# Peptides against a protein of PDB entry 3NZW: the designs that were tried, part 151

Target 1, 212 residues: chain A of PDB entry 3NZW
Amino acid sequence: TTTLAFRFQGGIIVAVDSRATAGNWVASQTVKKVIEINPFLLGTMAGGAADCQFWETWLGSQCRLHELREKERISVAAASKILSNLVYQYKGAGLSMGTMICGYTRKEGPTIYYVDSDGTRLKGDIFCVGSGQTFAYGVLDSNYKWDLSVEDALYLGKRSILAAAHRDAYSGGSVNLYHVTEDGWIYHGNHDVGELFWKVKEEEGSFNNVIG
Target 2, 222 residues: chain B of PDB entry 3NZW
Amino acid sequence: QFNPYGDNGGTILGIAGEDFAVLAGDTRNITDYSINSRYEPKVFDCGDNIVMSANGFAADGDALVKRFKNSVKWYHFDHNDKKLSINSAARNIQHLLYGKRFFPYYVHTIIAGLDEDGKGAVYSFDPVGSYEREQCRAGGAAASLIMPFLDNQVNFKNQYEPGTNGKVKKPLKYLSVEEVIKLVRDSFTSATERHIQVGDGLEILIVTKDGVRKEFYELKRD

## One batch from the design tools (peptide; made by RFdiffusion4, then SolubleMPNN)

Design b2_p21_2_s2 (from b2_p21_2, 10 letters changed)
Fold by OpenDDE base, seed 4:
Structure b2_p21_2_s2 (fold): chain B 212 residues (1-212), chain C 222 residues (1-222), chain A 21 residues (1-21)
Amino acid sequence: as target 1 above (212 residues)
Amino acid sequence: as target 2 above (222 residues)
Amino acid sequence: MEEKRRLAEEDRELARLRWEL
């Protein structure tokens, strides 16, 4: 898996691959690694598929309950804390989760929290999570700047996942791309890695390690 | 050392069509190298136009299917005989599986039916309850032999329009029930030739708006 | 039950069946 999220002047970009594996077996190429908790809040998935899917779905329910009780959408901080508290209760039980909670509230603005099954909860501007995270960081860090246009930011997110898909055997399938703004998240499509690779290679003159 | 799990082999396969879905399984039940039964059905009609199979350790599979059938029953009691939708069934099965997260059911689970729009639906589960809706899925012993074939023949992977220099992919289209049945039969006959845990018989459950139909075909009895 | 859990966690074949992201 490779997931990433970063803040920039235009909000948040979230990009993820779609491969699931079971050992050396490619279990799926079409897994949805982003949960749409509400129109303003996203969760990403890395680690155990069932652990992430089950508990982030549960988190969605908790967020809805908060909204009903408090008559206000849950903050990104609170949503991430709920998940963090949950996984901490299971510390040592063998859960495997690496997640980013990304969203927008009027109070917080665009916000990203990293939460993992080790009990770590971090607020930050840039995270790459998964087996391909270092490959994604290589591209993302070298091209990131706060003042990216929305178009350039979307491309950078997509391009970083593509790099990881190229080098990480456990990442691939497609890139699912999101842009989070004050008006909520916007889905920017599913981009098949097979097609995207050749397109990017041609347009950039990159990936010269591959002949074709 | 003691192993709480067994492995009864077998293979299952689900394919969703436009207005139908198919879930098929061989009828061989095996332990190690011994055939326990040449006809032990593992694909079940669970009511509400939902068919289910949990392939791997048969004891776990049977337990899971029974629990789900009970869940359907209680759903009717609690909701005035409302039909359980396939997506709700999938969520329920996730909870059944994840409820044993730390002592999992040793099974690959597939369900098939129609979604609320009348479109064919196949859901597949890992042992601990992650699930995904897909157009096709193979599970069990010969899944590694069949799934690539399905990628090619159902989802047309690596197929291109002739004369386009590989630039235009073969368009996705739904298969007819007859075409799906052919693919299922070819899948299982091929798997039987290369895997000792697959054979004897093939039972296919076809779900349409009119209900569940069953078909049976002989497989190699080696 | 604890013994069963331990044995299940150590099951390599089961681990090969769990999906990872």
Scores: peptide ipSAE 0.442, ipTM 0.815, DockQ to the pose 0.297; fails the geometry check
Fold by OpenDDE base, seed 3:
Structure b2_p21_2_s2 (fold): chain B 212 residues (1-212), chain C 222 residues (1-222), chain A 21 residues (1-21)
Amino acid sequence: as target 1 above (212 residues)
Amino acid sequence: as target 2 above (222 residues)
Amino acid sequence: MEEKRRLAEEDRELARLRWEL
């Protein structure tokens, strides 16, 4: 898996691959690694598929309950803390989760929290999570600027996942791309890695390690 | 070292069509190299136009299916005989599986039916309850033999239109029920040839708006 | 039962079937 999220002047970009594996077996190329908790809040998945899917869905329910009780959308801080508290209760039990909780509230603005099954909870501007994270960081860190246009930021997110999909055997399938603004998240499509790779190679003149 | 799990072999296969879905399974049940039964059905009509199979350790599979059937029953009691939708069934099965996260059911689960728009639906589950809706999925002993075939024949992977020099992919389209049945039969006959845990009989449950139909075909008894 | 649970958690074949992201 490779997931990433970063803040920039235009909000948040979230990009993820879609491969699931079971050992050397490619279990799926079409897994949704982003949960749409509400129109303003996303969760990303890395690690055990069931652990992430189950508990982030549970998190969604907790977030909805908060909204019903408090008559206000839950903060990104609170949502991430709920998940963090839960995984902490299971610490040592063998959960495998590397998650990012990304969203926008009026109180917080665009916000990203990293939460993993070790109990780590971090607020930050840039995270890459998964087996391909270092490959994504290589591209992302080299090109990231706060002042990126939305178009450039979307491309950078997509391009970073593509780099990881190319080098990480456990990442691939497609890129699912999101842009989070004050008006909520916007889905920017599913981009097949096979088609995307050749397009990018041609347009950039990159990936010269591969002969077409 | 004690092993709480067995492996009863077999293979299952789900394919969704436009307005139908199929879930098929062989009827062989084995332990190690011994055939326990040549006809032990593992694909079940669970009511509400949902068919289910949990392939792997048969004891776990049977337990899971039984629990789900009970879940359907109680759903009707609690919700004024409301039909359980296939997506809700999938969520329910996730909870059944994940409820045993630390002593999992040793099974690959597939369900098939129609979604709320009347479109064919197939959901597959890992042993601990991750699930995905797909157009097709093979599970069990010969899944590694069949799944690539389904990628090619259902989703037309690596197929291109003739005369395009590989530049135009074969367009996706729904398969007819007859085409799907042919693919299922070819899949299982081929798997039977190459895997000792697959054979004897093939049972196919076809879900349409009119209900569940069952077909049976002989496989090699080797 | 606790022994069964422990063994299940360490089951290599089960791990082979579990999906990872």
Scores: peptide ipSAE 0.440, ipTM 0.816, DockQ to the pose 0.291; fails the geometry check
Fold by OpenDDE base, seed 1:
Structure b2_p21_2_s2 (fold): chain B 212 residues (1-212), chain C 222 residues (1-222), chain A 21 residues (1-21)
Amino acid sequence: as target 1 above (212 residues)
Amino acid sequence: as target 2 above (222 residues)
Amino acid sequence: MEEKRRLAEEDRELARLRWEL
């Protein structure tokens, strides 16, 4: 898996691949690794598929309950804390989760938290999470700046996942892309890596390690 | 060293059509290299136009299917005989599987039916309850032999329009029930030739708006 | 029961069937 999220002047970009594996077996190329918790809040999935899918869905329910009880959307800080507290209770039990909780509230603005099954909870501006994270960081860090346009930021997110999909055997399939603003998240499509790779190669003159 | 799990072999596959879905499985049940039964069905009609198979360790599979059938029963009791939708069934099965997260059912689970729009639906589950809706999925012993074939013949992977220099992919389209049945039969006959845990018989459950239909075909008996 | 759980989690064949992201 490769997931990433970063803050910039235009909000948050979230990009993820879609491959699932079982050992050396490619179990699926079409897994949805982003949960849409509410119109302003996203969760990303890396690690055990069932652990992430089950508990992030549960998190969504907790966030909805908060909204109903408190008559306002839950903060990104509080949502991430709920998940962090949950995984901490299971510490040592064998859960495998690397997640990012990304969202917007009026109080916080655009916000990203990293939460993993080791009990780590971090607030930050840039995270790449998964087996391909270092490949994504290579591209993302080299091109990131706060003042990116929305178009350039979307491309950078997509391009970083593509790089990881190329080098990480456990990442691939397609890129799912999101833009989070004060008005909520916007889905920017599913981009098949097989097609995207050749398009990017041609347009950039990149990936010269591959003949074609 | 004690092992709580067995492996009864077998193979299952599901394919969703436009207004139908199929779930098929062989009828061979084995332990190690011994055939326990040449006809032990592993694909079941669970009611509400949902068919289910949990392939791997038969004891776990049977237990899971029974629990799900019971879940359907209680769903009717609690919700005025409301039909359980396929997506709700999938969520329920996730909870059944994940409820045993730390002592999992040793099975690959597939369900098939129609979604609320009448479109064919196939859901597959790992042993601990992750699930995904797909157009096709193979599970069990010969999944590695069949799934690539399904990628090619159902999802038309690596197929291109002639004369386009590989630049135009073969367009996706739904297959007819006859085409799907043919693919299922070809898949299992081929798998039987190359895998000792597959054979004897093939049972196919076809789900349409009119209900569940069953077809049976003989496979090689070795 | 606890022993069964431990054995199940340590089972390599079971582990290879679980989907990883």
Scores: peptide ipSAE 0.435, ipTM 0.810, DockQ to the pose 0.289; fails the geometry check
Fold by OpenDDE base, seed 5:
Structure b2_p21_2_s2 (fold): chain B 212 residues (1-212), chain C 222 residues (1-222), chain A 21 residues (1-21)
Amino acid sequence: as target 1 above (212 residues)
Amino acid sequence: as target 2 above (222 residues)
Amino acid sequence: MEEKRRLAEEDRELARLRWEL
C-alpha cells in the first residue's frame, strides 16, 4: 500500500493506491483505501485490510453519533482521537493499522492526523503511509511547495503514488485522488496505473528505465 | 503441537452478471490426501435471494453459514419480514468474521445475489472480515489457477481491440448466464486437472429475480 | 482460549489468506 496526504494553499490532497496482497498473491487491484466518513472528513487505510475497514467504518458511526448528539460536525482532532483511543485499547493485541484522518472544519481549517496501531497520533502537513511510503516521499518532497496550484497539487499527489506503484511490489492497481476544501472533499477519479504510467512517461519524458 | 484448524480443500467461484449472479463450488471434501466425501455441498441458499459459501476449514465454514442463516431469521423478526439486502448481508458477515478476529474462521467467504437495483452482485471476504464487491472471485485451493483466467475472460484484462496496436482495450460487457456457466465449467474442469483437492462434482447456484436455481455437473473422480 | 488464540495467530497458512494493504 501507498497512501499520502498533504496540506497546501488550496486545502488537502489525498491520494492512495488500490492493491491488496496476501503474501505474494495479488488479492485485489481495486480496493477502496479511502473511507468517506462525511462530506468534510476522509480516512485512509494501510496495514490489515479488515482492521482498517472495520474500525474506520466504526469511526464513521462514532462521528455520525457525535453529530446527532452535539448538533455539530465532529472536529478532525476529535475524530482522530476516537480512533487513537480505540487502537490504544487494543495495543498488543495484534491490530495492524496506518491511517490518516483528513478533513476540514471551520474551527480547525484543513487538518491531517496520522494514527497507527502502535498508538501514535500526529498532526502534520505531509504524510506518506504504507510499504511504498518512501518512494512516494521521494517524489513528493522533491516537488512540494505550499503555493502549489490545485492542478499541480493534484498531479503531484497522483504522480507520487505512481512512483510508489512503480517501485513497490505491494502497491499498484489504480490511484484514487481526492481534494479537500472548505466546501468538503471532491473525488478526482480512479486512474489505472497501467494507463497512467505510459501517459506520464510520454508527457514528462520520465521513467526512462522502461523502454516503451 | 495441536493445530486447531483443518483444511478440507475445495474451490469456489462467484461471477456477477447484469441481472443475475452465480456462485459455484466443487463437492469434494478432503483431509490431507484422503477424500472424505465426493459429494459434500458447500454453496448454500440462505434465503432472501442470497447464496453463500465459506471455503477452507469445513467446520468453520458450516458454523459461519449457520450463524448467517440465523442472522437472516432474526432480521426478519426484528424488521417486519423485510428482505435483507445483499450489501447489508455483506456488512453483517463482516461483523460475524471480525467478531472472531483473534481466533478467525479459517475460510474464504463469497456471497452472491442481486443488489437493490436488480444488478448481479458478488462479495468476497478474507478470514477476518475485509470485504469487497467484485464482478468475479475465485476462492479456495485452486483460486490461484482460476482467478487469472477470470481476469482475462470476465474483466477482459490484457485484451485489446484488433488493429489498434494495443492502444484500445476490449470494452467491458456483461456476460450472459450461458456464457458464465461455460466459464465456470471450464474453470473447474481445468482446476480439477491440476489440483488434487478439486474434483468429483460441481454445484452451481444461479440467482435471478425469480429465485435461486441449482445445476450439477460431474467432475473427474481421480 | 488464550492458547488457541496464540496458535491461530502463529498459523502461517491463515496469514497467507489475510488481505494486507
Scores: peptide ipSAE 0.445, ipTM 0.812, DockQ to the pose 0.290; fails the geometry check

Design b2_p21_2_s3 (from b2_p21_2, 10 letters changed)
Fold by OpenDDE base, seed 4:
Structure b2_p21_2_s3 (fold): chain B 212 residues (1-212), chain C 222 residues (1-222), chain A 21 residues (1-21)
Amino acid sequence: as target 1 above (212 residues)
Amino acid sequence: as target 2 above (222 residues)
Amino acid sequence: MEEKIELAKKDKELAKLRWEL
């Protein structure tokens, strides 16, 4: 898996691959690694598929309950804390989760929290999570600027996942791309890695280690 | 030391059509190299137009299916005989599986039916309850032999329009029930040739708006 | 020892059935 999220002047970009594996077996190429908790809040999945899917769905329910009780959307901080508290209770039990909680509230603005099954909870501007994270960081860190246009930011997110998909055997399938703004998240499509690779190679003149 | 798990082999296969879904399984039950039964059905009609199979360790599979059937029963009691939707069934099965997260059911689970729009639906589960809706899925012993075939023949992977120099993919389209049955039969006959845990018989459950029907075909008895 | 090896094999087999992201 490779997931990433970063803040920039235009909000948050979230990009993820869609491959699931069981050992050397490609279990699926079409897994949804982003949970749309509400129109303003996203969760990303890395690690055990069941652990992430189960508990992030549970998180969604908790967030909805908060909204019903408090008559206000839950903050990104609070949502991430709920998940963090939950996984901490299971610490040592063998959960495998690397998650990012991304969203927007008026109080917080665009916000990203990293939460993992080791009990780590971090607020930050840039995270790459998964087996391909270092490959993604290589591209993302080299090209990241706060002042990126929305178009450039979307491309950078997509391009970083593509790089990881190219080098990480456990990442691939497609890129699912999101842009989070004050008005909520916007889905920017599913981009098949097979097609995207050749397109990018041609347009950039990159990936010269591969002969067309 | 006691081993709580066995492996009874077999293979299952689900394919969703436009207005139907198919879930098929061989009828061989095996332990190691010994055939326990040549006709032990592993695909079940669970009511509400939902068919289910949990392939792997048969004891776990049977237990899971029984629990789900019971869940359907109680759903009717609690909701005035409301039909359980396939998506709700999938969520329920996730909870059944994940409830044993630390002592999992040793099974690959597939369910098939119609979604609320009347379109064919196939859901597959890992042993601990992650699930995904897909157009097709093979599970069990010969899944690695069949799944690539399904990628090619159901989802038309690596197929291109002639004369386009590989630039235009073969368009996706739904398969007819007859075409699906042919693919299922070819899948299992082929798998039987290469895998000792697959054979004897093939039972296919077809779900349509009119209900569930069953078809049976002989496989090699080697 | 043989029993432990068989158990370990089963655990590994089960682990290989779980989907990882």
Scores: peptide ipSAE 0.462, ipTM 0.822, DockQ to the pose 0.342; fails the geometry check
Fold by OpenDDE base, seed 1:
Structure b2_p21_2_s3 (fold): chain B 212 residues (1-212), chain C 222 residues (1-222), chain A 21 residues (1-21)
Amino acid sequence: as target 1 above (212 residues)
Amino acid sequence: as target 2 above (222 residues)
Amino acid sequence: MEEKIELAKKDKELAKLRWEL
């Protein structure tokens, strides 16, 4: 898996691959690794598919309860803390989760929290999570700046996942791309790696290790 | 040392069509190299036009299916005989599986039916409850042999339009029930040839708006 | 029961069936 999220002047970009594996077996090429918790919050999945899918769905329920009780949307900080507290209770039990909780509230602005099953909870501007994270960082860090246009930011997210899909055997399938603003998240499509790779190679003159 | 799990082999396969879905399984049940039964059905009609199979350790599979059937029953009691939708069934099964997250059911679960728009639906589950809706899925012993075939024949992976020099992919289209049945039969006959845990019989459950139909075919018995 | 859980958690074959992302 390769997931990433980063803050920029236009909000948050979230990009993920779609491959699931069971050992050396490619279990699926079409897994949705972004959970749409609500129209304003996204959760990303890395690690155990069931652990992430189950508990982030549960998180959505907790966030909804918050809204019903408090008559206000939950903060990204609070949402991520709920998940963090939950996984910490299971520390040592064998949960496998590397998640990012991404949202944009008026109070917080664009906000990203990293939460993993070890109990780590971090707020930050840039995270790549998964077996292909280092490959994604290589591209993302080299091209990131706060003042990216929305278009450039979307491309950078997509391109970073593509790089990881190329090098990480556990990443691939397609790129799912999101843009998060104060008005909520916007889905920017599913981009098949098989097609995207050749397009990017041609347009950039990159991936020269592969003969066309 | 005590091992709580067995492996009864077998293979299952689900394919969704436009207005139908199929879930198929062989009827061989084995332990190690011994055939326990040549006809032990593992695909079940669970009501509400939902068919289900949980392949792997048969004891766990049977337990899971029974729990789900019971869940359907109680759903009707609690919701004035409302039909359980396939997506709700999938969520319910996730909870059944994840409820045993730390002592999982040793099974690969597939359900098939029609979604609320009347379109074929197949959902597959890992042992601990992750699930995905797909057009096709193979599970069990010969899944690694069949799934690539399904990728090619259902989703037309690596197929291109003739004369386009590989530039135009073969377009996706729904398969007819006859085509799907043919693919299922070919899949299982092929798997039977190459895997000792697959054989004896093939049972196919076909879900349409009119209900569940069953078909049975003989497989090699060697 | 606790022992059974530990065995299940450590089951190598079972682990191979779980989907990882």
Scores: peptide ipSAE 0.453, ipTM 0.819, DockQ to the pose 0.288; fails the geometry check
Fold by OpenDDE base, seed 5:
Structure b2_p21_2_s3 (fold): chain B 212 residues (1-212), chain C 222 residues (1-222), chain A 21 residues (1-21)
Amino acid sequence: as target 1 above (212 residues)
Amino acid sequence: as target 2 above (222 residues)
Amino acid sequence: MEEKIELAKKDKELAKLRWEL
C-alpha cells in the first residue's frame, strides 16, 4: 500500500493506491483505501485490510453519533483522537493500522492527523503511509511547495503514488485522488496505473529506464 | 504440535451478471490426501435471495454459515420480515468474521445475490472480515488457477481491440447466464485436472429476481 | 483468550490468507 496526504494553499490532497496482497498473491487491484466519513472528513487505510476497514467504519459511526448528539460536525482532532484511543486500547493485541484522518472544520481549517496501531497520533502537513511510502516521499518532497496550484497539487499526489506503484511490489492497481476544501472533499477519479504510467512517461519524458 | 485448524480443500467461485449472480463450489471434501466425501455441498441458500459459501476449514465454514442464517432469521424478527439487502448482509458477515479477529475462521467467504437495483452482486471476505464487492472472485485451493482466468474472461484483462496497436481495451460488457455457466464449468474442469483438492462434483447456485436455482455437474472422481 | 490468540498467531497459513494493504 501507498497512501499520502498533504496540506497546501488550496486545502488537502489525498491520494492512495488500490492493491491488496496476501503474501505473494495479488488479492485485489480495486480496493477502496479511502473511507468517506462525511462530506468534510476522509480516512485512509494501510496495514491489515480488515483492521482498517472495520475500525474506520466504526469511526464513521462514532463521528455520526457525535453530530447527532452535539448538533455539530466532529472536529478532525476529536475524530482522530477517538480512533487513537481505540487502537491504544488494543495495543499489543496485533492490530495493524496506518491511517490518516483528513478533513476541514471552520475551527481547525484543513487538518491532517496520522494515527497508527502503535498508538502514535501526529498532526502534520505531509504524510506518506504504507510499504511504498518512501518511494512516494521521494517524489512528493522533491516537488512540494505550499503555494502549489490545485492542478499541480493534484498531479503531484497522483504522480507520487504512481512512483510508489512502480517500485513497490505491494502497491499498484489504480490511484484514487481527492481534494479537500472548505466546501468538503471532491473525488478526482480513479486512475489505472497501467494507463497512467504510459501517459506520464510520454508527457514528462520520464521513466526512461523503461522501454515503451 | 496442536493445530486448531484443518483444511478441507475445495474451491468456490462467484460471478455477477447484469441481473443475476452465480456462486459455485465443488463438492469434494478432503483432508491431506484422503477424500472424506465426494458430495459435501458448501454453497448454501441463506434466504432473502442470498447465497453463501465459506471455503477452507469446513467446521469453521459451517459454523459461519449457520451464524449468518441465524442472523437473517433474527433480522426478520426485529424488522417486520424486511428483506435483508446484499450490502447489509455483507456488513453483517464482516462483524461475524471480525468478532473472531483473534481466533479467526479459517475460511474464504463469498456471497452472491442482487443489489437493491436488481443488479448482480458478489462480495468476498478474507478470514477476518475485510470485504469488497466485485464482478468475480475465486476462493479456496484452486483460486490461484481460476482467478487469472476470470480476470481475462469476465473482466477482459489484457484484451485489446484489433487494429489499435494495443491502445484500446476490449470494452466491458455483461455476460449472459449461459456464458457465465460455461465459464464456471470450464474453470472447475480445468482446476480439477491440476489440483487434487478439487473434483467429484460441481454445484452452481444461480440467483435471479425469481429466486435461487441449483445446477449440478459431475467432475472427475480421481 | 490469550491462549487462543497465541494458537492463531502460530498458524502461518492463516496469515497468508489475510489481505494486507
Scores: peptide ipSAE 0.453, ipTM 0.818, DockQ to the pose 0.286; fails the geometry check
Fold by OpenDDE base, seed 2:
Structure b2_p21_2_s3 (fold): chain B 212 residues (1-212), chain C 222 residues (1-222), chain A 21 residues (1-21)
Amino acid sequence: as target 1 above (212 residues)
Amino acid sequence: as target 2 above (222 residues)
Amino acid sequence: MEEKIELAKKDKELAKLRWEL
């Protein structure tokens, strides 16, 4: 898996691959590794598919309950804390989760929290999570600027996942791309790696380790 | 070394069509190198136009299917005989599986039916309850032999329009029930040739708006 | 039951069936 999220002047970009594996077996190429908790809040998935899917869905329920009780959307801080507290209760039990909770509230603005099954909870501007994270960081860190245009930011997110899909055997399938703004998240499509790779290679003159 | 799990072999396969879905399984049940039964059905009609199979350790599979059937029963009790939707069934099965997260059911679970729009639906589960809706899925012993075939023949992977120099992919289209059944039969006959844990018989459950139909075909018995 | 659970947690074959992201 490779997931990433970063803050920039235009909000948040979230990009993820779609491969699931079981050992050496490619279990799926079409997994949705982003949960749309509400129109303003996303969760990303890395690690055990069931752990992430189950508990982030549960988190969604908790967020909805908060909204019903408090008559306002839950903060990104609170949502991430709920998940963090949950995994902490299971510390040592063997949960495997590397998640990012990304969203917008009027109070916080665009916000990203990293939460993993070790109990780590971090707020930050840039995170790459998964087996391909270092590959994604290589591209993302090299090109990241706060002042990126929305178009450039979207491309950078997509391009970083593509780099990881190229080098990480456990990442691939497609890139699912999101842009989070004060108006909520916008889905920017599913980009098949098989097609995207050749397009990017041609347009950039990159990936010269592969001869077409 | 004690092992709480067995492996009863077998293979299952689900394919969703436009207005139908199929879930198929061989009828061989084995332990190690011994055939326990040549006809032990593992694909079940669970009511509400939902068919289910949990392939791997048969004791766990049977337990899971029974629990789900009971869940369907209680759903009717609690919701005035409301039909359980396939997506709700999938969520329920996730909870059944994840409820044993730390002592999992040793099974690959597939369900098939129609979604609320009447379109074919196949959901597959890992042993601990992650699930995904797909157009097709093979599970069990010969899944590695069948799944690539389904990628090619159902999802048309690596197929291109002639004369396009590999630049235009074959367009996706739904397969007819006849085409799907043909693919299922070819999948299992081929798998039987190459895997000792697959064979004897093939049972196919076809779900349409009119209900569940069963078909049976002989497989090699060697 | 505790022993069985611990054994199941350590079951490598079972682990190979779980989906990882």
Scores: peptide ipSAE 0.461, ipTM 0.824, DockQ to the pose 0.288; fails the geometry check

